# Peptides against a protein of PDB entry 4HTP, part 61

Target 1, 231 residues: chain A of PDB entry 4HTP
Amino acid sequence: SQTVASHVPFADLCSTLERIQKSKGRAEKIRHFREFLDSWRKFHDALHKNHKDVTDSFYPAMRLILPQLERERMAYGIKETMLAKLYIELLNLPRDGKDALKLLNYRTPTGTHGDAGDFAMIAYFVLKPRCLQKGSLTIQQVNDLLDSIASNNSAKRKDLIKKSLLQLITQSSALEQKWLIRMIIKDLKLGVSQQTIFSVFHNDAAELHNVTTDLEKVCRQLHDPSVGLSD

## One batch from the design tools (peptide; made by RFdiffusion4, then SolubleMPNN)

Design b2_p14_3_s3 (from b2_p14_3, 5 letters changed)
Fold by OpenDDE base, seed 5:
Structure b2_p14_3_s3 (fold): chain B 231 residues (1-231), chain A 14 residues (1-14)
Amino acid sequence: as target 1 above (231 residues)
Amino acid sequence: SFVERFEKLIKELE
Protein backbone atom coordinates (compact mmCIF):
# COMPACT_ATOMS: atom_id res chain seq x y z
CA SER B 1 0.00 0.00 0.00
CA GLN B 2 1.04 3.59 -0.64
CA THR B 3 2.39 5.63 2.25
CA VAL B 4 3.29 9.27 2.65
CA ALA B 5 6.74 8.19 3.83
CA SER B 6 7.41 6.49 0.49
CA HIS B 7 7.08 9.87 -1.24
CA VAL B 8 8.85 12.17 1.21
CA PRO B 9 12.62 12.56 0.82
CA PHE B 10 14.63 11.97 3.97
CA ALA B 11 16.41 15.21 3.09
CA ASP B 12 13.19 17.15 3.75
CA LEU B 13 12.96 15.80 7.28
CA CYS B 14 16.64 16.52 7.89
CA SER B 15 16.37 20.09 6.61
CA THR B 16 13.43 20.62 8.96
CA LEU B 17 15.40 19.22 11.89
CA GLU B 18 18.33 21.45 10.96
CA ARG B 19 16.07 24.52 10.96
CA ILE B 20 14.64 23.53 14.34
CA GLN B 21 18.11 23.05 15.81
CA LYS B 22 19.34 26.40 14.49
CA SER B 23 16.30 28.30 15.72
CA LYS B 24 16.87 30.23 18.92
CA GLY B 25 13.39 30.42 20.38
CA ARG B 26 10.74 27.85 21.20
CA ALA B 27 8.19 29.56 18.98
CA GLU B 28 10.43 29.42 15.93
CA LYS B 29 11.29 25.78 16.58
CA ILE B 30 7.58 24.98 16.80
CA ARG B 31 6.89 26.83 13.56
CA HIS B 32 9.35 24.72 11.60
CA PHE B 33 7.96 21.48 12.99
CA ARG B 34 4.37 22.60 12.37
CA GLU B 35 5.11 23.48 8.75
CA PHE B 36 6.50 20.01 8.08
CA LEU B 37 3.63 18.32 9.90
CA ASP B 38 0.96 20.34 8.13
CA SER B 39 2.50 19.57 4.75
CA TRP B 40 2.59 15.89 5.65
CA ARG B 41 -1.08 15.88 6.64
CA LYS B 42 -2.10 17.68 3.46
CA PHE B 43 -0.22 15.18 1.36
CA HIS B 44 -1.78 12.33 3.33
CA ASP B 45 -5.26 13.64 2.57
CA ALA B 46 -4.46 13.89 -1.13
CA LEU B 47 -2.75 10.50 -1.33
CA HIS B 48 -5.56 8.70 0.47
CA LYS B 49 -8.46 10.75 -0.89
CA ASN B 50 -10.30 7.67 -2.15
CA HIS B 51 -9.27 5.34 0.65
CA LYS B 52 -10.83 5.49 4.09
CA ASP B 53 -9.49 3.87 7.23
CA VAL B 54 -5.89 3.59 6.12
CA THR B 55 -3.22 2.71 8.67
CA ASP B 56 -0.80 5.25 7.21
CA SER B 57 0.12 8.07 9.60
CA PHE B 58 2.90 10.41 10.69
CA TYR B 59 4.53 7.50 12.54
CA PRO B 60 7.40 6.93 10.05
CA ALA B 61 8.58 10.49 10.66
CA MET B 62 7.66 10.68 14.34
CA ARG B 63 9.75 7.65 15.24
CA LEU B 64 12.78 9.36 13.70
CA ILE B 65 12.03 12.66 15.48
CA LEU B 66 11.52 10.92 18.83
CA PRO B 67 13.85 7.91 18.49
CA GLN B 68 14.02 7.47 22.28
CA LEU B 69 10.39 6.36 22.15
CA GLU B 70 11.02 3.64 19.56
CA ARG B 71 9.47 0.35 20.69
CA GLU B 72 8.93 -1.51 17.41
CA ARG B 73 12.51 -2.11 16.26
CA MET B 74 15.14 -3.63 18.51
CA ALA B 75 18.48 -2.08 19.42
CA TYR B 76 20.86 -1.27 16.59
CA GLY B 77 23.96 -2.30 18.48
CA ILE B 78 25.80 0.63 16.91
CA LYS B 79 28.03 3.00 18.84
CA GLU B 80 30.09 5.98 17.80
CA THR B 81 33.31 3.95 17.72
CA MET B 82 31.83 1.53 15.23
CA LEU B 83 30.70 4.36 12.99
CA ALA B 84 34.09 6.03 13.26
CA LYS B 85 35.84 2.89 12.08
CA LEU B 86 33.34 2.43 9.29
CA TYR B 87 33.84 5.98 8.02
CA ILE B 88 37.61 5.65 8.17
CA GLU B 89 37.37 2.53 6.05
CA LEU B 90 34.74 3.81 3.63
CA LEU B 91 36.37 7.19 3.06
CA ASN B 92 39.84 5.65 2.96
CA LEU B 93 41.07 8.06 5.60
CA PRO B 94 44.68 7.72 6.74
CA ARG B 95 44.64 6.03 10.14
CA ASP B 96 46.98 8.58 11.63
CA GLY B 97 45.42 11.47 9.75
CA LYS B 98 43.61 14.44 11.21
CA ASP B 99 40.11 13.38 10.13
CA ALA B 100 40.45 9.79 11.33
CA LEU B 101 41.68 10.99 14.70
CA LYS B 102 38.80 13.47 14.94
CA LEU B 103 36.29 10.67 14.46
CA LEU B 104 37.99 8.34 16.93
CA ASN B 105 38.57 11.05 19.54
CA TYR B 106 35.27 12.87 19.12
CA ARG B 107 34.94 13.34 22.90
CA THR B 108 37.98 15.60 23.04
CA PRO B 109 37.93 17.72 19.92
CA THR B 110 40.72 20.23 19.37
CA GLY B 111 38.73 22.30 16.90
CA THR B 112 37.11 25.70 17.35
CA HIS B 113 33.56 24.50 16.67
CA GLY B 114 32.84 23.55 20.27
CA ASP B 115 31.34 20.21 19.26
CA ALA B 116 32.85 18.27 22.14
CA GLY B 117 31.17 14.92 22.58
CA ASP B 118 28.89 15.30 19.56
CA PHE B 119 30.02 12.62 17.14
CA ALA B 120 27.41 13.58 14.57
CA MET B 121 28.82 17.09 14.22
CA ILE B 122 32.37 15.80 13.95
CA ALA B 123 31.27 13.37 11.28
CA TYR B 124 29.41 16.12 9.42
CA PHE B 125 32.53 18.20 8.92
CA VAL B 126 34.54 15.20 7.80
CA LEU B 127 31.81 14.12 5.38
CA LYS B 128 30.86 17.50 3.93
CA PRO B 129 33.69 17.74 1.38
CA ARG B 130 33.56 14.01 0.55
CA CYS B 131 29.96 12.92 0.09
CA LEU B 132 26.92 13.64 -2.07
CA GLN B 133 25.35 17.08 -1.98
CA LYS B 134 21.88 15.58 -2.13
CA GLY B 135 20.67 12.24 -0.86
CA SER B 136 18.27 9.92 -2.65
CA LEU B 137 16.51 8.09 0.19
CA THR B 138 12.88 8.46 1.22
CA ILE B 139 11.76 8.34 4.83
CA GLN B 140 10.35 4.87 4.18
CA GLN B 141 13.64 3.63 2.75
CA VAL B 142 15.54 4.99 5.74
CA ASN B 143 13.17 3.21 8.11
CA ASP B 144 13.48 -0.01 6.09
CA LEU B 145 17.25 0.12 6.35
CA LEU B 146 17.10 0.89 10.07
CA ASP B 147 14.72 -2.05 10.51
CA SER B 148 17.23 -4.23 8.69
CA ILE B 149 20.04 -3.08 10.96
CA ALA B 150 18.04 -3.80 14.11
CA SER B 151 16.90 -7.19 12.85
CA ASN B 152 20.39 -8.23 11.80
CA ASN B 153 21.82 -7.00 15.08
CA SER B 154 19.40 -9.28 16.90
CA ALA B 155 20.48 -12.12 14.61
CA LYS B 156 24.17 -11.23 15.05
CA ARG B 157 24.69 -10.83 11.31
CA LYS B 158 27.45 -8.23 11.29
CA ASP B 159 28.04 -8.43 7.55
CA LEU B 160 24.42 -7.57 6.80
CA ILE B 161 24.49 -4.73 9.32
CA LYS B 162 27.47 -3.27 7.48
CA LYS B 163 25.69 -3.67 4.16
CA SER B 164 22.67 -1.67 5.34
CA LEU B 165 24.87 1.00 6.91
CA LEU B 166 26.78 1.37 3.66
CA GLN B 167 23.52 1.85 1.78
CA LEU B 168 22.50 4.58 4.21
CA ILE B 169 25.86 6.33 4.05
CA THR B 170 26.46 6.18 0.30
CA GLN B 171 22.98 7.51 -0.52
CA SER B 172 22.97 10.39 1.98
CA SER B 173 24.42 13.89 2.12
CA ALA B 174 26.61 15.02 4.99
CA LEU B 175 23.67 16.82 6.58
CA GLU B 176 21.44 13.77 6.25
CA GLN B 177 24.14 11.60 7.80
CA LYS B 178 24.51 13.98 10.72
CA TRP B 179 20.85 13.53 11.55
CA LEU B 180 20.88 9.81 10.76
CA ILE B 181 23.70 9.35 13.27
CA ARG B 182 21.70 11.26 15.89
CA MET B 183 18.67 9.08 15.16
CA ILE B 184 20.73 5.91 15.60
CA ILE B 185 22.33 7.19 18.81
CA LYS B 186 18.85 8.44 19.84
CA ASP B 187 19.78 12.02 20.70
CA LEU B 188 18.68 14.72 18.25
CA LYS B 189 19.61 17.76 20.36
CA LEU B 190 16.75 19.78 18.86
CA GLY B 191 16.36 22.05 21.87
CA VAL B 192 12.63 21.32 22.05
CA SER B 193 11.05 18.91 24.51
CA GLN B 194 9.13 15.73 23.80
CA GLN B 195 6.10 17.36 25.39
CA THR B 196 6.28 20.24 22.94
CA ILE B 197 6.50 17.89 19.95
CA PHE B 198 3.43 16.00 21.18
CA SER B 199 1.54 19.19 21.92
CA VAL B 200 2.11 20.48 18.41
CA PHE B 201 1.14 17.14 16.90
CA HIS B 202 -2.14 16.82 18.83
CA ASN B 203 -3.58 18.16 22.08
CA ASP B 204 -4.21 14.63 23.34
CA ALA B 205 -0.95 13.08 22.12
CA ALA B 206 0.98 13.28 25.38
CA GLU B 207 -1.88 11.74 27.33
CA LEU B 208 -2.38 8.88 24.90
CA HIS B 209 1.34 8.16 24.82
CA ASN B 210 1.53 8.18 28.60
CA VAL B 211 -1.11 5.47 28.70
CA THR B 212 -0.12 3.30 25.73
CA THR B 213 3.61 4.03 25.28
CA ASP B 214 2.86 3.20 21.64
CA LEU B 215 4.02 5.92 19.28
CA GLU B 216 2.32 4.34 16.27
CA LYS B 217 -1.04 4.26 18.06
CA VAL B 218 -0.61 7.89 19.00
CA CYS B 219 0.09 8.88 15.41
CA ARG B 220 -2.71 6.75 13.98
CA GLN B 221 -5.49 7.53 16.46
CA LEU B 222 -4.68 11.22 16.61
CA HIS B 223 -3.91 11.71 12.93
CA ASP B 224 -6.58 14.39 12.61
CA PRO B 225 -5.80 17.33 14.90
CA SER B 226 -9.50 18.23 15.05
CA VAL B 227 -10.61 14.81 16.28
CA GLY B 228 -9.97 14.22 19.95
CA LEU B 229 -9.39 11.08 21.95
CA SER B 230 -12.89 11.28 23.40
CA ASP B 231 -14.63 11.56 20.01
CA SER A 1 11.64 24.35 -0.09
CA PHE A 2 10.06 21.20 1.26
CA VAL A 3 6.68 22.95 1.21
CA GLU A 4 7.00 23.50 -2.52
CA ARG A 5 8.01 19.89 -3.04
CA PHE A 6 5.02 18.66 -1.05
CA GLU A 7 2.71 20.90 -3.04
CA LYS A 8 4.14 19.53 -6.25
CA LEU A 9 3.57 15.98 -5.08
CA ILE A 10 -0.01 16.83 -4.14
CA LYS A 11 -0.66 18.31 -7.57
CA GLU A 12 0.70 15.20 -9.23
CA LEU A 13 -1.92 13.16 -7.39
CA GLU A 14 -4.81 15.35 -8.69
Scores: peptide ipSAE 0.312, ipTM 0.896, DockQ to the pose 0.963
Fold by OpenDDE base, seed 3:
Structure b2_p14_3_s3 (fold): chain B 231 residues (1-231), chain A 14 residues (1-14)
Amino acid sequence: as target 1 above (231 residues)
Amino acid sequence: SFVERFEKLIKELE
């Protein structure tokens, strides 16, 4: 069956996240998230107009927005140091060069942008002049690749993990990779709380999540903002 | 904008 996630470019999610991060006020951050969510729901209704009972929901996007709440897929087994080494190899960066050292020593201030400790931002600036300008992945494809990484990590298949990572990287812009890194490391730095995200999604979302700890169930049961838990 | 892209996709489904 078709899903909304199979039609939504990963770039559109990333641009939304970028707008949220750059926004200074809570209200503006909420507006950007709500705009994306409302568009998703409208598309869902159109896509599934002839099918009443579908399992499709906002879950594919929500699990990327709140990656710390992921419970379906197992751990990736990926840290910043692994990504740094991968980028150095992939981009053929000199090991003693400025960019390689920035990636490896991302916790040390370089004085350029004040991004010490934020690996994703450091990676972004290294990638910006070296990567394609427009990515080609959908949200579903990103999740499929992340599922592959988690599964292969569990199976201790490092070669297949690398394969999936390379597929993600080579089909993503620098901006998309910035956010992908943050999703993998599970820290988006949006400046908006989990509670706020849930409250915008549905009035009962926080409560249902507190009871079930199941993000997919939250997204599926509370897909319609007008239908509550008690209905 | 992504909103316009969504609207276009919706229209294509109709």
Scores: peptide ipSAE 0.317, ipTM 0.898, DockQ to the pose 0.971
Fold by OpenDDE base, seed 2:
Structure b2_p14_3_s3 (fold): chain B 231 residues (1-231), chain A 14 residues (1-14)
Amino acid sequence: as target 1 above (231 residues)
Amino acid sequence: SFVERFEKLIKELE
């Protein structure tokens, strides 16, 4: 079925998140999010112009922006240490080398960037000179791969988990991987609250989520910002 | 920008 997420590059979401993170004020952060959301809604309207009854919504993006609210997908079973080991292997980094040690000991201050404890940022700097400049994945493809990881984690299929992770990594830029890591670890560090994200999305979003705890329902029922819950 | 890309995609759909 046709979805907006199948047409939107994951890179575009990551670029938006990067802009939000770099913005100093709440207003500027909101502006960047709103710009992405509005573009998404416009594209939705164009894509589904002749189809009034569709289930497509902002949910594929929202679940990546608010990964801590994910309830459909089960746990990934992935921690920073696992990712560190995977990168060392994939990039063929010397185990006793500087970059390998940075990844493995990401919590220890190294004094260069002040990014101690932020694995995604440490990974970014290791990946930047070694990875593609532009990724090829859509938001839908990213979600499909993440679904696979969660499913295989439940099934205790470690080899298949690794396979899906490798697909994500090899088809992503360093910047995309930075944000992907944060999505998996469920800490985006955007500097904007969940409440703010909901308020920008729809006036009734926070209330509906508080009642249902269903992010997809929130995105679907409140897709149109002009139509409220009471309508 | 991504906005320009979206606009292009929308135009292609119309």
Scores: peptide ipSAE 0.289, ipTM 0.887, DockQ to the pose 0.962
Fold by OpenDDE base, seed 4:
Structure b2_p14_3_s3 (fold): chain B 231 residues (1-231), chain A 14 residues (1-14)
Amino acid sequence: as target 1 above (231 residues)
Amino acid sequence: SFVERFEKLIKELE
């Protein structure tokens, strides 16, 4: 089925997240999220103009923005140490080299950037001079690959997990990988609360999520900001 | 901007 997520570049979501993260005030953070959401909804309306009762919603994006609320997809089984080793291998980094050590010892402050403990930021700087400048993945493709990773983890197929990760990595820019890592680790560090995200999405979103704990249902049922729970 | 890209996508659907 045709979805909004199949048309939206993952890069656009990442750029939005980057803007949110860099924004200092709550209001500015909200503005960036709202702009993305509004654009999504407008595109949805255009895409599904002749199709009523579609199940398509903001869910493909929302589950990446609030990855800690993911309940449909099983655990990835991926930690920073695994990613570090993967990058060292993929990038053919010298094991005793500066970049390899940065990835492996990401918790130790190294340098002036204050990125200690943030593996994604450390990875970003390692990747920036080595990766493609432009990614090619859509939000749907990212979710498909993440689904594959979770499924393969459940099946204990480490080789296939690696394969899916490589597909993500090789088709993503350094910036996209930064955010992808944070999505996998489930810590985006946006500086805006879950409650704020829900409030911007829909006035009743937090309430519905508290009752159902179903992010897809929240996104689908409250797709229209003008239609409430009681409607 | 992504907004412009979305607008372009919308136009392509029309």
Scores: peptide ipSAE 0.308, ipTM 0.895, DockQ to the pose 0.954

Design b2_p14_3_s4 (from b2_p14_3, 4 letters changed)
Fold by OpenDDE base, seed 1:
Structure b2_p14_3_s4 (fold): chain B 231 residues (1-231), chain A 14 residues (1-14)
Amino acid sequence: as target 1 above (231 residues)
Amino acid sequence: SFKERFEELIKELE
């Protein structure tokens, strides 16, 4: 079945997240998230106009925005060190070169940017001059690849994990990869709380999540902001 | 912009 996520470029989510991160005030951060959400809901209504019973919801995006709440997908088994090594290999970086060392020693970078400890930012600057300017993946495709990684991690198929990672990397811009890394590591650094995200999504979202711990259920049951839990 | 792209997508569905 058709989903909103299959139509929305991953780049659009990443650009929204970037705007949220760069915004200083809570209100501005909320505005950027709300704009994305409202557009999503509007498209959902149009896409499913003639379909009353759909399971489609904001869940594909929400699980990337709040990756720490992911319960459907198993662990990726991916850490910063693995990604560093992968990038060094993929980009053919000299192992003793400046960029390789930045990736490996991301916690104590000897650089001009105050990005110490933020692997995603270090990776971004290494990738920016070396990767595609625009990615080609949809949110659905990103989730499919992440599902593959988790599944193959569980099955201890390291070669297939690498294959899916390479597909993600080669089809993503530097900015998209920055956010993808943060999604995998489960730390977006948006500067807004989980509670704020839920509150913007739906007034009852936090409550329902507290009871069910099911992010998909929250997104599906509270898809309409005008329909509450008691409705 | 994201918003513009979504509007275009919606238009394509109509």
Scores: peptide ipSAE 0.323, ipTM 0.904, DockQ to the pose 0.962
Fold by OpenDDE base, seed 2:
Structure b2_p14_3_s4 (fold): chain B 231 residues (1-231), chain A 14 residues (1-14)
Amino acid sequence: as target 1 above (231 residues)
Amino acid sequence: SFKERFEELIKELE
């Protein structure tokens, strides 16, 4: 069956997240999220116009926006140091060069940007002049690749983990990779709380999640903002 | 904008 996530570019989610992060104040942050969500719901209605019983929901996007609440996918087993080494290899960076050292020593302030401790931002600046300007992945494809990483981590297949990571990296812009890294590390730094995200999604979302701890159920059962839990 | 892209995608489905 077709899903909204199979049609939505990952770049569009990342652009939304970037706008949220850059926005000052709760209201503007909420506006950007709401606009993305509303567009998603409208597209859902159009895509599934002739199909009333679908399991498709906002879940594919929500699990990337709230990666700390991911329960379906097992641990990736990926840390910043692994990514640093991978980028050095992939980009053929001199190991003793400035950019390689920035990635490896991301916790130490080395520059004027004040990005110490934020690996994703450091990676972004290294990647920006070196990678594709436009990515090609959909949200569904990103989730599929992340599923593969988690599954292969469980199976201790390091070679296949690397393969999936390379697919993600080589098909993503620097901006997309910045956010992908934050999704994997499970720290988006959006400046909005989980409760705020849920409240914008649906009035009953926080309550349902508190009871079920199932993000997919929340997204499916509360897909329609006009239909409550008691209905 | 992403909103415009969504609108275009919706139109393609209609």
Scores: peptide ipSAE 0.374, ipTM 0.915, DockQ to the pose 0.945
Fold by OpenDDE base, seed 5:
Structure b2_p14_3_s4 (fold): chain B 231 residues (1-231), chain A 14 residues (1-14)
Amino acid sequence: as target 1 above (231 residues)
Amino acid sequence: SFKERFEELIKELE
């Protein structure tokens, strides 16, 4: 069955997240998220116009926006050090070069930029002059690849993990990779609380999540912002 | 913008 996530470019989510992060103040951050959500819901209604009772929801996007609440897929088993080594290999960076050392020593303050400890930002600057300007992955494809990574991590299939990571990297822009890294590490640094995200999504979302701890159920049951839990 | 792209996608579905 067709899903909204199969039509939405991952780049569009990343651009939204970037706008949220750059925005000053809660109100502007909320506006950017709301605009994305509203567009998603409108597309859902159009896509499923002739099909009632679909299971499709905002869940594919929500689980990337709130990756710390992920309960469906298992751990990726990916750390910053692994990604650093992978990038050095893939980009053929000199091991003793400035960029390789930045990736490996991402926790060490380098200069006046307050990006110390943020591997994703360091990676972004290394990738920006070297990667594609536009990615080709949809949100569904990103989730499929992340599912593959988690599954193969559980199965201890390191080669297959690398294969999926390479697919993610080679089909993503530097900006998309920045956000992908943050999704994998489960720290988006948006400056917006989980409660705020839920409140914008649906008035009853926080309550339902507190009871069920199931993000998919929250997204599915509260898909319509006008329909409450008691209705 | 994503809004414009979504609008285009919606038009393609109609």
Scores: peptide ipSAE 0.099, ipTM 0.799, DockQ to the pose 0.948
Fold by OpenDDE base, seed 4:
Structure b2_p14_3_s4 (fold): chain B 231 residues (1-231), chain A 14 residues (1-14)
Amino acid sequence: as target 1 above (231 residues)
Amino acid sequence: SFKERFEELIKELE
């Protein structure tokens, strides 16, 4: 069956997240998220116009926006140090070079940007001059690859984990990789709370999540903002 | 913008 996520570029989610992060005020952050969500819902309605009772929802995007609430996908087993080593290898960075050291020592303030401790930002600046400007992945494809990583981690297949990571990396822009890293590490640094995200999504979302702890269920049951839990 | 792309995707479905 068709899904919204199979049609939406991952780049569009990342650009939205970037706008949210750069926004100074809560209201502006909310606006950017709402615009993306509303567009998603509109497309959903069009895509599923002739199909009732579809299971498709905002879940594929929501689980990337709130990765710390992910319960369906098992642990990736990926940390910043692993990613640093992978990038050094992939980009053929000199081991004792400035960029390699930045990635490995991401917690140490070395630059003027104040990005100490934010591996994704450090990676972004290393990647920006080296990566393709345009990514090619959809949100569905990103989730499929992340599922593969989690599955392979559970199976202790390190080589296959690397393969899936490489596929993500090679098909993503520097900006997309910044956000992908944050999704994997489960810290988006959006400057907006989980509660705010839920509140924008649906008035009953926080309550339903508190009861079920099931993000997919929240997204599916509360897909329509006009239909509440008690309806 | 993503909004424009969404609109394009919707048009493709019509």
Scores: peptide ipSAE 0.384, ipTM 0.921, DockQ to the pose 0.950

Design b2_p14_5_s1 (from b2_p14_5, 6 letters changed)
Fold by OpenDDE base, seed 3:
Structure b2_p14_5_s1 (fold): chain B 231 residues (1-231), chain A 14 residues (1-14)
Amino acid sequence: as target 1 above (231 residues)
Amino acid sequence: SISERFEKLIKELE
């Protein structure tokens, strides 16, 4: 069946996340998230105009925004060191070169950016002059590839994990990869709390999540902001 | 804006 996630470019989510991160105040961060969410809901209504009984919801985006709450897919088995080695190989970076060392020693302060300890930011600056300017993946495709990674990690198929990772990174811009890395590592550094995200999504979202710990259920049951838990 | 991009996507459904 048709889903909103199959139509929305992953780049649009990443652009929203970038705006949230760059915003200084809570109110401005909330505004950017709300704009994306409201647009998503409007698109949902248009897409499903003739089909009222659908399971489609904000879940495909929410699970990427709050990756620490992911319970459907198992662990990726991916750490910063693995990604560093993969990028060095893929980009054919000299092992003793500046960029390779930056990726491997991402916790050591280098340069003027002050990005020590943030692997995603280090990777971004390495990738920016080397990657496509525009990615081609939808949110649905990103989730499908992440599902593949988790499944193959469980099955101990390292070759297939690498294949899916390569597909993700070769079809993504540097900015998209920055956020993809943060989603995989499960730390977005948005500067806005989980509680705030839930509060903006729906007044009852935090409560329902506290009881069920099921992010999909939260997104599906509380898809309409005007319909509460008690209704 | 993100809203404008979604409006374009909606129009493509019609």
Scores: peptide ipSAE 0.601, ipTM 0.956, DockQ to the pose 0.771
Fold by OpenDDE base, seed 1:
Structure b2_p14_5_s1 (fold): chain B 231 residues (1-231), chain A 14 residues (1-14)
Amino acid sequence: as target 1 above (231 residues)
Amino acid sequence: SISERFEKLIKELE
């Protein structure tokens, strides 16, 4: 069955996240998230106009926005150091070069950007002049690849993990990779709380999540903002 | 805008 996620470019989610991160204040951050969410819901209605009983929901996006709440896929087994090494290899960076060292020593302040400790930002600047300007992946494709990584990690298939990572990287812009890294590491640095995200999504979302700890159920049961848990 | 991009996607469904 078709899903909204199969149509929405990952770039659009990343652009939204970028706007949220850059925005100052809770209200502006909320506005950007709400715009994406409302658009998603509108598209959902259009896509499923003739199908009332669908399980499609905001879950594919929500699990990327709140990756720390992921319970469906297992651990990726990926850390910053692994990504650093992968990028050095992929980009053919000299190991003793400035950019390679920035990636490997991301916790140490280097340069003028003040991005110490934020691997994703460091990676972004390294990638920006070296990667595609526009990515081609949908949200569903990103999730599929992440599922593959988790599955192969569980199976201890390191070569297949690398393959999926390479696919993600080679089909993503620098900005998309910045956010993808943050999703994998499970730290988006949006400047908005989980509670805020839930509150914007649905008034009952936080409560339902507290009880079920199931993000998919939350997204599915509370897909319609006008329909509450008690209804 | 995001809204405009989604509108384009909706139109592609028609």
Scores: peptide ipSAE 0.606, ipTM 0.957, DockQ to the pose 0.760
Fold by OpenDDE base, seed 2:
Structure b2_p14_5_s1 (fold): chain B 231 residues (1-231), chain A 14 residues (1-14)
Amino acid sequence: as target 1 above (231 residues)
Amino acid sequence: SISERFEKLIKELE
């Protein structure tokens, strides 16, 4: 079935997240999120103009923006160390080389950027001169691959986990990978609270989530900002 | 802008 997520490039979400992170004020952060959200809703209306009662919603994006609230897919079983090793292999980095050591020792300051402890940022700078300038994945494809990783982790199929990770990595820019890593590790560092994200999405979103703990339900039931929880 | 990119996507649906 047609979904908004199947049309929206993952790069567009990542660029939005990057703008949010770089913004200093709460109002500016909110503006960037709102612009993406409003555009999404507008596209939804256009895509589904001839179809009523669709289940499509902002959920595919929301679950990437608030990965800590993910309850549908199981744990990935992926840590920074695993990703470091994968990148070293994929990029054919010398094990004792500067870039490999930066990835492996990401908790220790080794560079001039002051990104110690932030694996995603360290990875970004290693990847930037080495990877694609533009990714090719849609939000739906990213979610499909993440679903695969979680499912295969549950099934203890490490080979298939690696396969899906490689697909994500090889089809993503450095910026996209930075945010993908943060989604997997479940720490986006946006500088805006969960409450703020919900408040921008819908006035009743926080309340509904507090009751249901179901992010998809929140996105589906409150898709229209003009329709309240009590309606 | 992100809005402009979405507008292009909408036009592609037509």
Scores: peptide ipSAE 0.597, ipTM 0.956, DockQ to the pose 0.774
Fold by OpenDDE base, seed 5:
Structure b2_p14_5_s1 (fold): chain B 231 residues (1-231), chain A 14 residues (1-14)
Amino acid sequence: as target 1 above (231 residues)
Amino acid sequence: SISERFEKLIKELE
């Protein structure tokens, strides 16, 4: 069975997240999220117009937007230092070069951007002149690769973890990798609260999540914004 | 816009 996530480019989610992050006020942040969500729901209706009782929902996107609420996927076992070393290797950066040192010492950068402590931003600027302008991954493919990483981490297969990471990296733009890193580290820095995200998604979402702690259940049961928990 | 990109995806389903 097909899913909305199998059709939606990961780049489209990342561009939405970027717009949310850059927006100054809560209202503008909400507008960008709502536009993405409404478009997703419209596509869902078109994709599944001849199918009843589908389990497809906003969950594939929601779990990337609220990665700290992930309960299905186990720990990645990935830290910033691991990613730094991987990028140095992949990009063939000189070990004593400025870019390698920026990645390794991301907590105390000497640059003018003021991105101290934000590894994803440091990585973005290193990657921007060196990687693809547009990625090729769908949201489903990203989730599949992240599932692989988590599974292989549990199985202590470091080699396979590296392979999946390399696939993510080589098929993603600098902007996509910025957000991918934040998803893995579980800190998106959107400037909008979890409560706000839930409230925009569905009026009953926060309540249902508070009880179940099941993000997929929230997304499936409350897929239709006009149908409440009591209906 | 994001909505326009989704409209394109919808058209590809037809």
Scores: peptide ipSAE 0.604, ipTM 0.957, DockQ to the pose 0.761

